# Peptides against a protein of PDB entry 3ZOQ: the designs that were tried, part 47

Target 1, 223 residues: chain A of PDB entry 3ZOQ
Amino acid sequence: QLLQDSWWNQLKEEFEKPYYQELREMLKREYAEQTIYPDSRDIFNALHYTSYDDVKVVILGQDPYHGPGQAQGLSFSVKPGVKQPPSLKNIFLELQQDIGCSIPNHGSLVSWAKQGVLLLNTVLTVRRGQANSHKGKGWERLTDRIIDVLSERERPVIFILWGRHAQMKKERIDTSKHFIIESTHPSPFSARNGFFGSRPFSRANAYLEKMGEAPIDWCIKDL

## One batch from the design tools (peptide; made by RFdiffusion4, then SolubleMPNN)

Design b2_p14_1_s2 (from b2_p14_1, 10 letters changed)
Fold by OpenDDE base, seed 2:
Structure b2_p14_1_s2 (fold): chain B 223 residues (1-223), chain A 14 residues (1-14)
Amino acid sequence: as target 1 above (223 residues)
Amino acid sequence: SEAAYQEEVEKSLA
């Protein structure tokens, strides 16, 4: 069984579909012939760290970091010991300004994932040095289904959608049940156009409190 | 080995 029970019950049918089998065969070739990130064992880390039932917040990314040792299967997150990428630095700057958290000495967002923040990329693999190299190969259909089953869940979810790519998924989200926090992307090219000052972390916690749920401890301890 | 690596990849995808 590829996924934990809560996700498997929601997604098992997808893995039997032709599109996923074709994706799987493509990925087998890619991992054999190219350097692919993340490590194959880490592809589904977002679903491993955060069960279907435990999802409180979703943060959508596009595809994994394509440099050595960076990607760990979580959107925007990098393994400890890796220099923080520009977008992640901006995320931490907004976090500091929003709720007063210190900038951590690493870029791992695993602590968020363990609290119910689903750090999902829409595409889950990438070739070394080639951003978006696995775009349009089948991942988007699976990750769309992930969004769909969360949207169908009775217990509300908070979706944080940074930038146009993530915001395109709004049409799949039942806004009568779920909450959406939108802004420009944390990228240096767009952060000053709306991401900074958007206060997604305090806003997410405000929604959680309204639902009677425990807020996320967004502050990340040094390692 | 390459064979072991490929097996690991396959296991990770299914």
Scores: peptide ipSAE 0.447, ipTM 0.920, DockQ to the pose 0.026
Fold by OpenDDE base, seed 5:
Structure b2_p14_1_s2 (fold): chain B 223 residues (1-223), chain A 14 residues (1-14)
Amino acid sequence: as target 1 above (223 residues)
Amino acid sequence: SEAAYQEEVEKSLA
C-alpha cells in the first residue's frame, strides 16, 4: 500500500476516487514529459515521517520548491547540501529569536517530522521553475481530507498557519479541540509584517505541555 | 530506462 497503516486507514478511500485517478494520470504524464519535484518517491514524505497518530503539530505550505535538488516532500524543508531558501532562512531566524536555537548549516526539517511535526504542502508536486504549476489539479482535495481527518481526531493538534493561503484552511479545523497559531508568511515579502516575533515554536510547545505531551525539540543540529 | 522510471512513478502514486 502507498501509505503506512495509520494514514492509509484515514485516506485509502481517497485514492480510489475519480479526482485522484485523474490527478494520478496527470502526474504520470508530467513526470514523463517534464521535470517534476520532488522525486516521485518523496511526494508523500510528510505522511511517511509523521504517522496520523503521531501528529502533534501541522505546518502548512503551499507547494514544493521548484529548483533542482530542493524539495524533499516536506513543507519548507530542503535536502542537505541545498542553499536555504529565503523563507526557510527566516524560519530559522525566528527560531533563534524565539527559543535560542542556532541556525543550522543545512535546511532539512526531517528532525521535526520525526517528532510529530507534519510538514504538509497543500499541493504536493510542481514543475521545475514553475511555482504553483500543479495548483488546482486534485492535490488540494486530498490534502483537505488530511486536514479534515486530523480535525476529527480526538487527540488535539496544533496547526501553524503562516500566511493567507494556509489560513484559508482554518474553516476546516475544529477550534473547540485544536489550537491554531497564525501569522504572516515567513517570506521576505511578509515576514516583517508579523512573522518575526510571532514565536510559533515556543507557543506550540506551551500548548503541548498544557496537553500533557512532550514538547518538540525544534533545534536542528548541524550535519 | 524510461520504462523503469515510469514504473517507479506509478508505484509512487498508488
Scores: peptide ipSAE 0.432, ipTM 0.916, DockQ to the pose 0.026
Fold by OpenDDE base, seed 4:
Structure b2_p14_1_s2 (fold): chain B 223 residues (1-223), chain A 14 residues (1-14)
Amino acid sequence: as target 1 above (223 residues)
Amino acid sequence: SEAAYQEEVEKSLA
């Protein structure tokens, strides 16, 4: 099976649906004919690192970074040794101001994922140098289902929704059970309009503590 | 090889 048991139980029916089969055929062709990111083995890294049952926090992104060696299958995250993209730099600036973490010398958010932070893009692949090139091809239907099954879960989830694209998913989230943290996007274009000072990390941990759960250690150690 | 790469892609998708 493609996914570990907890996610497979939730999503296995999606992979049998025509939309996903069409997406799969498209992706087979794309990976054969184009340079596609991330590596195919990394497409579902968000689900590999964070099981369905272990999700504490969700951070939504749009689609993967489209430069060489960047995309890691986790929203906003980049592989070690890669220059931190502007949005990620701003995320770390807010992290520092929010809870005092040092700016790490790399951009890998794997440590967050391993603690229950689902770093999910709504579109999971992209052509090199072509942002949104795989938009509207079927990923959004699968990732909508991921949001849906998390929303249906009895154990509460914290959704961090930066910017309009992510916030459009709020209608799929049962806010009677789950918590939403919203602000403008960490992009340099929008960060000063509300992202900076939004303190999403301390707020998320405050919710976790109220729920009787262990907080996330958001601080990232240097490699 | 390209064939092995394609097989890896297929296994990664479903």
Scores: peptide ipSAE 0.450, ipTM 0.919, DockQ to the pose 0.026
Fold by OpenDDE base, seed 1:
Structure b2_p14_1_s2 (fold): chain B 223 residues (1-223), chain A 14 residues (1-14)
Amino acid sequence: as target 1 above (223 residues)
Amino acid sequence: SEAAYQEEVEKSLA
């Protein structure tokens, strides 16, 4: 099976549906004919690193970075050795101001994923140099289902929603049970309008502590 | 090979 058991139990029906079959066929063509990111083996890394039951926090992104060697299947994250994109730099600036973490010398957020931070893009693939090129092809239906099954989970989840695109998903989240942290996007175009100073990391940990769960160690060590 | 690459892609997509 494609996914670990906990996610497969939640999502297996989706992979049998026509929309995903069509998406799959499209992606087979795309990977054959175009340069597509991330590597196909990394498409579902967010679900690989963070099981359904282990999700504590969700951070939503739009679609993968579209430059060579950048995307690793986790929202906002880049492979080690890759220059940090502007939004990620701002995330680390806020992290430093929020809870005092040093700015790491790389951009990999794998350590967050391993602690229960689901780093989910709403669209999971992209053509080289063409942002949003795989928008509206079926990924959004699958990732909506991911949000839905998390919303239906008994154990609460913290959703960090940066910017309007992510915030549009709030309607799918049972806010009587789950927690929402909202601000403007970390992009240079919007970060100064509310992202900086929003302190999403300390706020997330405050919710986790309230629920009796271990907080996330958001600080990322240098490689 | 390209065939092996396509097989990997297919496997990765379920």
Scores: peptide ipSAE 0.438, ipTM 0.917, DockQ to the pose 0.026

Design b2_p14_1_s3 (from b2_p14_1, 8 letters changed)
Fold by OpenDDE base, seed 4:
Structure b2_p14_1_s3 (fold): chain B 223 residues (1-223), chain A 14 residues (1-14)
Amino acid sequence: as target 1 above (223 residues)
Amino acid sequence: DEEKYLAEYEKSLA
């Protein structure tokens, strides 16, 4: 089985659809002929670390980092030992200013994922050195469905939408049930226009507490 | 190089 039970129950019909079969065939060719990230075993890591029922927070990204050893199937996250990309550095700066966390000596957000933070890219694969190279190939339809089934879930979810790309998904979210935290993107090209000072981490935890759920421990320990 | 690619990527994310 491709996914754990909770996600499989929500998404199994998608995997039977022609668009996904075409995507799968495309990916087979791409992984055979190109250097594709992340590792094929890591494509669905966001869903592996965070079950459908355990999702508390969603953070949307665009597509995986396209450098060697970076992507681990989680939005914004990089494997330990990899230098932190600029957006991730800014995320940690805001984390420090927001709730006082120290800047970790690595960029892995796995600890967030294990607590119920779904770190989802809208496109789940990329060619080395070619951002958005797998855009429009079918991933967006699947990840839209992921957003949809979370929106349809009775138990509320917090969606953190940084930047215009993520915010375009707002129309798919039932705001009568779910909460949205929006700001500009943590990218150096936009962070000073609203991301810094947006305090998404404390705001997310405030919503969780209001819902009677345990807050996220956003602070990341050094390795 | 990867640094250049990443910089362009970060710009596209804004």
Scores: peptide ipSAE 0.506, ipTM 0.926, DockQ to the pose 0.778
Fold by OpenDDE base, seed 5:
Structure b2_p14_1_s3 (fold): chain B 223 residues (1-223), chain A 14 residues (1-14)
Amino acid sequence: as target 1 above (223 residues)
Amino acid sequence: DEEKYLAEYEKSLA
């Protein structure tokens, strides 16, 4: 599927490389023979909603939710009408404690994406019921390049890195230009060890204001 | 069971 011009200019060389061609061929087979999430038209939603130039904040996830109707091509986000996964519920709890937002009646983070929050998973597809089934197939090389081109950008970016998986990407981020917010993962198995009380939303907005940019409206309206 | 799969997934994310 086609990308916005701003992302195409940054990533076009990757799509010509053998690793991506092999990934593409693998995905064609997977979508034909297996139930794969998200919908193939939604794989690059994070890049569709947030152009390269409009990125203000990056939130890194692992791979898509692997249940029916959940994944929509955005890290941590689920389609309206879908029960909020535990990590997402904890994200909203922290959002409420941090800046006073109400808990929304849905789990779609599209409103964040439209404001410049790149909701990027490191792996962009998954087989139904099989977490990490597409790990090590080529996505990580592409998403590493996404991080790299953002790190090379002159205009600063805020990277929110929850948990060890996301934090492994720190070495790719030029901290002389960009800001990193780190904590444990919002998962119920780690949230009480540092995620709760980390106040990533107010901290991100404080940095945006320092840069002279408009803050993110993190509060999500009910549908 | 989708709930069981999700629980194991959430555990792996920590």
Scores: peptide ipSAE 0.489, ipTM 0.922, DockQ to the pose 0.792
Fold by OpenDDE base, seed 2:
Structure b2_p14_1_s3 (fold): chain B 223 residues (1-223), chain A 14 residues (1-14)
Amino acid sequence: as target 1 above (223 residues)
Amino acid sequence: DEEKYLAEYEKSLA
């Protein structure tokens, strides 16, 4: 199977639907004819690192980084050895100000994913140098379903929604069970309008503690 | 070139 059992049970019906089959065929053409990121084996890394049952926090991104060697299938995350993109730098600045973490010497957020932070982009692939090139091709329907099944889960989830694009998903989240942390996007073009000082990391941990769950260790070790 | 693309991307995220 493509996914872990817990995610497969939640999403198997989607993979059988025509829209996903069409998406798959499109992707086959794209990967054959264009340079597409991330590597095809890394497309579902967010779901691989964080099982359905283990999700504690969701951080939504738009689509993968479109430069060489950057995307690793996790929102905002870059492979070790890759220069940290501006939004990620700002995320780490807020992390430092929020809870005192040092700025790591790499941009991999895998340690978050392994602790239950689902680093999900709404669109999971992109052409090199062409942001949003795979928008409207079917990914959004699948990732909406991911949000839906998490919203339907009894065990509470914390959704961190940075920026307008992510916040459009609020209507899919049952706030009687789940928590939402909102601010402007960490992009340099919006971070000063609300992201800085929003303290999403400490707030998320506060919710986790109230729910009787272990907090996330947001601090990232150097490699 | 890549830096320019990234800048445009970051702008689009706001």
Scores: peptide ipSAE 0.482, ipTM 0.920, DockQ to the pose 0.812
Fold by OpenDDE base, seed 3:
Structure b2_p14_1_s3 (fold): chain B 223 residues (1-223), chain A 14 residues (1-14)
Amino acid sequence: as target 1 above (223 residues)
Amino acid sequence: DEEKYLAEYEKSLA
């Protein structure tokens, strides 16, 4: 299957809908005519690394990094060897201040994903050098459904919502079952207005402990 | 000019 069984069962109906078929056709043209990120095989990496049942935490991003070699299908994450973008640097600064992790020498968050941190962008593709170029083309409907099926899940999820864009999704989250951690975005343009000192990592683990679940090992080893 | 694009992107995220 395109996705592992747990996600396929949740999303298979979406892939048959006209909006998604239109999105697919659009993407075919885009990948053929433009430089699109991430690699087409990496578009659904967030779902590949973190199954529906294994999701513990969700971190929402906007859309992929639009520079060469950066995006790997995970929000905020960059491939090893790629310079850490400013927001990611600030994420690691907060991580260090929050729970004492060292700043890693790379920007890959795959280790988080493998532990149940769904690193989901609301839009999953982008043209090189053109942020939000694929906004409003159908991805948001699919990713809204991803949020919805997680919200409907009985087993609680922790949603980390940095910035206004992510926080717009609050209305889709059943807070009677799930937890939300909110702050300003880690972007240099907003981090000092609330992101720094928000301690999302320790707070997330505190919720996990209350649920009787294993905490996330947020610390990232050097490569 | 990837740095320019990245800067604009980071600004848009705020």
Scores: peptide ipSAE 0.504, ipTM 0.925, DockQ to the pose 0.796

Design b2_p14_1_s4 (from b2_p14_1, 8 letters changed)
Fold by OpenDDE base, seed 2:
Structure b2_p14_1_s4 (fold): chain B 223 residues (1-223), chain A 14 residues (1-14)
Amino acid sequence: as target 1 above (223 residues)
Amino acid sequence: SAEEELRRIEESYA
C-alpha cells in the first residue's frame, strides 16, 4: 500500500523544469554506468515516509552514505544489519544523554520518519566510494524547493541544522513561523565542539508541545 | 498519489 502524501502537489513543477530533466538524464547514465546509492527506488524515501502535511521536524544531511548497503534514502539512517556510521553513533550518544534513550542495535531511523521527521539530504544520490560525487548536479535546487515550501507552510516546522552545510539553508526558513535548532555536526571531527550537549531531541519536543502537537518518540526499539 | 509519481520518477533511473 502506497502512503498518501502531498509532496507531488508541492514539487510537480520542479520535475518539469529543465534543470531536473538534466539531472534525470545524468542519473540515468550514472545508475547505468556506476554503482549509485541509494537504490533508485529509495531516492525519495524521506518524502515517501513523511508527507508534506505530516512534517513536524526536518533533519538535514548532505548526501547519502557511499558504502555498500548503507544508504536508506533517509539522512543519517542506515538499513538494519549495517554497522552504525560514526556520525550516527554520535547522534545516538546525544540521544541517550539528552532524553535517556538506549542505543539501538541498528541504525534505521524509519521510526522517526513515520512520526513526521523529514530526514532529508540536500543531495539524494552518490557514487559508490565517492562522497559528494553528485553535488551541484541539480538535487540542491529540488531540495531547496522542499525547504521553501515547508517554510511557506502555515503550520510550523522545526529545522535541526547540524553543521555549516545545513546551516546555510537558514536564509530560506521563515523564522517568524518556524524554529531552528543549530549545532555543530555529529561527525567525530566536530561533535565535541557543540553537537554533544545541544539536546536537539528534547528541544524539538519542547517546541512541538508548545505548538500543541504530539512529541516525537525519539527512542528506537531494537529489531 | 505523490508517492506513485515519485515512484515513477525513481523507476526511470533503474
Scores: peptide ipSAE 0.435, ipTM 0.917, DockQ to the pose 0.023
Fold by OpenDDE base, seed 5:
Structure b2_p14_1_s4 (fold): chain B 223 residues (1-223), chain A 14 residues (1-14)
Amino acid sequence: as target 1 above (223 residues)
Amino acid sequence: SAEEELRRIEESYA
């Protein structure tokens, strides 16, 4: 499902601010002169698939995959037909161990997004082959605002924060209203230090049920 | 709509 008007109402003022105008001009230049991921029409896919009001869970990533055909505008997600990146493979391994889901034959997390899982990167673009190349250019201020407006929402949200980068956003989250699930990052470098066995999927669903909301169907079917 | 406005912004990048 695609959103109606919810995110625009929350974010429209940001797009008029100088920082975003500068970011926009940078992005115009980058997309013209470099290979940038994701496709420009996919930049806000996380917002397109998950409306402000429909957000149940937030999963924070850092920046998009920087290889050809990978980035889908959703954190950790890759387009169908793309080899699953190592972190995503580990996510699916934990999913299998946590709640018994089969490992899908693709890496698209669109089904999560459509159920209210906001798959948000803190930086929404990247140069081909250059991880974090658009860090510190303005995206973080916009995505901080996204976190802020969710934190201000009365209906609780579950924030899944894998690794230190995501966990740095905790200070922006009102923990009197919202829930946080933390572990090490699913990256091969850190997954065995706490991500595996953290059971974020069942824990998220337990919170949703406690709040009287429908749980997420985390299992992803083959395409 | 949010979708339309965000699309307009996205389209301005390319």
Scores: peptide ipSAE 0.409, ipTM 0.910, DockQ to the pose 0.023
Fold by OpenDDE base, seed 4:
Structure b2_p14_1_s4 (fold): chain B 223 residues (1-223), chain A 14 residues (1-14)
Amino acid sequence: as target 1 above (223 residues)
Amino acid sequence: SAEEELRRIEESYA
């Protein structure tokens, strides 16, 4: 019998802990009283699209986009039809320069998620127009556990850590078996200081090939 | 399934 290592098996104990119960009560109130992003059914989209066993690459973000219709539960990703945010535009510029992909006419990274790229924010919800409004409310403990259980996995993972916030999670990653790709953040404020030219996509695929795994098709088709 | 359990959690916020 093949034992299935689902996200639920890895995280079920967290959902029973007091911190998450407090977070749950907070979120129930927030979704009832405020406009919260993403849609509640999209909170765990990163886990829905990429199973625990299927994770090949992790890309960490901070918290969801806080504008209408933007966030879809995947770090850096925006729903089709939404203007690409500056950081995402820079990601696509680096993608083009790194491996020659064309700039897509949309900002959805779902195709990456379906290939095993876990697009995880450290905080999974936000109030409309209020960046980091749900910081320090419990999400970080859950997402730290997500990083921990991936670090504990025998099958290696590639962690792409853009900027200081993501890089602070490096201490939770067993670098004896997992691979780290670090650079400055794709934000316009930092991209020219190391993100551009960092070639995270080709480097990730090089690690995957070394591990005997299929590379990611990073190129995104137009819709 | 993991998806179903996570969906239940997400639905608790709706």
Scores: peptide ipSAE 0.395, ipTM 0.909, DockQ to the pose 0.023
Fold by OpenDDE base, seed 3:
Structure b2_p14_1_s4 (fold): chain B 223 residues (1-223), chain A 14 residues (1-14)
Amino acid sequence: as target 1 above (223 residues)
Amino acid sequence: SAEEELRRIEESYA
């Protein structure tokens, strides 16, 4: 249709549900008593940068980086000036081999987000130094709904699913309408077992071209 | 706006 749908229109009902109210109360306590990442104003950055209608590609992560200054509310992305984590380094290595992009001197993926790449973690917060500390607290239900409403969208989406955790969401995706790119995770523990050489970036753009959409400029300029 | 509503939620945790 002519009018754009917003994330709020898609998700407003979720925020009123008991599970999210419980999550909210938990998060309020956590942010008050612990160091939580990302900054609370950055929790929904993936949704802020990429509107519901503008989503072209989804890249799923698990939960935010748990070190100081790292997480910026986008899966795999780190704020400028932050050392690139191992998985992100491998993402850039594959990007270089896939489509020839130079490895950027920073780890911010905001340029992807602004082009319609939804960089979504399944869990949107984490306690400092404690990976998966907010697992099973309610975020997964909200982010499942995000996947669901995208799956229900008529305009096709490309889902890039790295590793087992992300691939578990495949059952929620209508593959009659949407495209899935799967490989092992970019982690050093798994990258050599299928991530390297998977060419997700060129494959994603190939699907976009088939749909008559503009491809993603995956190359990231230095800052 | 949709953005404002999400921002309100985020700010509720600060």
Scores: peptide ipSAE 0.447, ipTM 0.919, DockQ to the pose 0.023

Design b2_p14_2_s1 (from b2_p14_2, 11 letters changed)
Fold by OpenDDE base, seed 4:
Structure b2_p14_2_s1 (fold): chain B 223 residues (1-223), chain A 14 residues (1-14)
Amino acid sequence: as target 1 above (223 residues)
Amino acid sequence: SELEEILAALRNVD
């Protein structure tokens, strides 16, 4: 499970820092003593599916789903066969209204990741049934660095920032090079206040086309 | 453990 060379080159210094060593030790204990999601093999799936050089779009989440079988190491994504969480349902509703995609019969966003959509949570692990249980333990420093090195990249990136938590990362993004798409969060509590109708998918593809890059095929086929 | 092996591989140190 080697990190792809492009990410390794960008993040190797972080892994030598004390904060990451402490995080690693914490995770060893947590996975040994608690039920932690996602599976340890899936923690870095976002980086595995989307190399540093291949990132076209970033979608930031907070932390993984904390229910059994849900989280697969990609923000907002759930494993096939899992009921779509409310936020994800709203994402697909907006996708349908934005560019006409059908609602898929599963919630896996792996097809996006494989096309260059980095589905990154700011915190990459969680205890079962305990949202934000691994907040402030070191993940945020690593994921901040991920945002930083993408911001420093010469090739432009599109950052989709849903809700206040994600939007707080805007200060780390060089807007002279990169593009930002902001709206309220897709959660039922906030979706009607700006997420619906924000058309992030067509807007992202419009930016990609302007840059001479292939657009994302956002439509997800049934399994 | 599996976690240790994965984490070691990811950072290419251990």
Scores: peptide ipSAE 0.031, ipTM 0.684, DockQ to the pose 0.023
Fold by OpenDDE base, seed 5:
Structure b2_p14_2_s1 (fold): chain B 223 residues (1-223), chain A 14 residues (1-14)
Amino acid sequence: as target 1 above (223 residues)
Amino acid sequence: SELEEILAALRNVD
């Protein structure tokens, strides 16, 4: 059964704007001429797994992993069978310390996405081996709009903002209506400066319960 | 193109 995508209703006007048309044309060239991640079919996985209406929590990333087979269109997430990147390992360490989850034998966060955790990167594509290579090409305007329409939503959202890049988006979030969890980034370069011990998972669930919503099952099962 | 197909898929979800 085909249903109208709740994201389409929120974003359809963006796709007709010149900036997005230019972005699309750029992406067509990039995917044709370069190795781009994630797979083109996975670019919008965050929106596919988590509808606009089902968003409970947002976790912002910067741009996709740029190594082979890693990125799957979800911030911080990697495909099964792929070695967990350092930041993701630290996320799981904090998860274990926060709420007692075991560390999974894979790095896929799809189970979070299916529960209403929007795993959104601000830039949705990257060239192989070239971090932030698609920065400033138009994705940020689209993803800013995603943040905006969520901020405008009547039903409250929890935004988890790790690091300065994500925290710069606070100005777009109505903090009178939505809740923000901030800490340093889970990267090995910054995790010990505040990410570890920040307990974002239990804090998010506490707010969900206050809102009368079901908490997220953050624990990830082995594959 | 594959990209266009994916973009078109955003209009509907199963």
Scores: peptide ipSAE 0.031, ipTM 0.686, DockQ to the pose 0.024
Fold by OpenDDE base, seed 3:
Structure b2_p14_2_s1 (fold): chain B 223 residues (1-223), chain A 14 residues (1-14)
Amino acid sequence: as target 1 above (223 residues)
Amino acid sequence: SELEEILAALRNVD
């Protein structure tokens, strides 16, 4: 897949900056010397599936799953055939309770991405078995810019911010134009403290309808 | 495009 021109127009200046060049060199070394996830061809899948102009909803994650075959360049999403991680299971439980969707037999959220749900991690790569191993290496600056250019967009966006990490980005979002849906994280450690019952999917669709936009079909078909 | 070149460079790491 090729990145849509709309994202290039928004991010081209970032790719020329020293921090990104340093990040790129770091990644070259990491992919050569370590097992890094996701596959390098999948790093920007979130931007590949959802163009800048087509973004309706943003769901922020921290960094990719660090197990074999899991990460596919989309926050919270796992490749088909991969066991659903606990947080993703809870996401589907809330989806079922919120709008009645069945629990899918896989964990791929690609269908959301294709409808305009930007599934963005703040850090886009990770070493195998080492959560947050690429934290503070430059990804956060790029993904902050992604949030910024969306915030500056005239057409409203819905930001779903699960947990404190994602909610720290709220200061970058113009809430006079954009909508925020906040709750605790879907992790088993926090889901019962506010995530369950937060109904982010129906709330997001309610905002979309209010804006005259087509709602997201959040229900995921079995493969 | 410039973006394609950047992405290709990342893909070529592997």
Scores: peptide ipSAE 0.030, ipTM 0.691, DockQ to the pose 0.025
Fold by OpenDDE base, seed 2:
Structure b2_p14_2_s1 (fold): chain B 223 residues (1-223), chain A 14 residues (1-14)
Amino acid sequence: as target 1 above (223 residues)
Amino acid sequence: SELEEILAALRNVD
């Protein structure tokens, strides 16, 4: 019999549905025939690091980085030792301007995840060198369900939605209970159109404090 | 089973 888990209780029905079975079979073929990121053991790292009950903040990404050694199963995050991608660099620039954090010498956001920041991509796998290659294969239905069950949770959540793709999920969020922080995407192509100066980190902490919860320590220590 | 594998993965927190 299956063991109790906060995410399992919320998602177990999804894993039994045909769409997920088809997704799983597709992934088996993909991982066997091509180089797929992240490592199969890291696909659900966002759920591993942040339990359903412990989620305080959600940051939505699109799909994993598609270069070697980059993706670690967390949106925008890269493994230690990996050069920070442009969007992540901009995230840290905004973090510095927002609340004074120094720029870390790595790009791992695991410290955020461990504090209750769900770093969720809407698509959880990608082929090497082929952005969005696993779009429309079933991940979006599962991750929509993740958003849905969080929206249904009584304890409020803060959703940080950068860019159009993430903002399309607003319709799934009960704004009578939950808070939304929106801006343009941190990508170099859009960051200067609203992301810089949006101060999502201080705003998120302000909401947490208002709810009587501990704020997130967004500052990341060097490794 | 697949469900058991998923469950095991979800329990593995670093």
Scores: peptide ipSAE 0.029, ipTM 0.682, DockQ to the pose 0.024

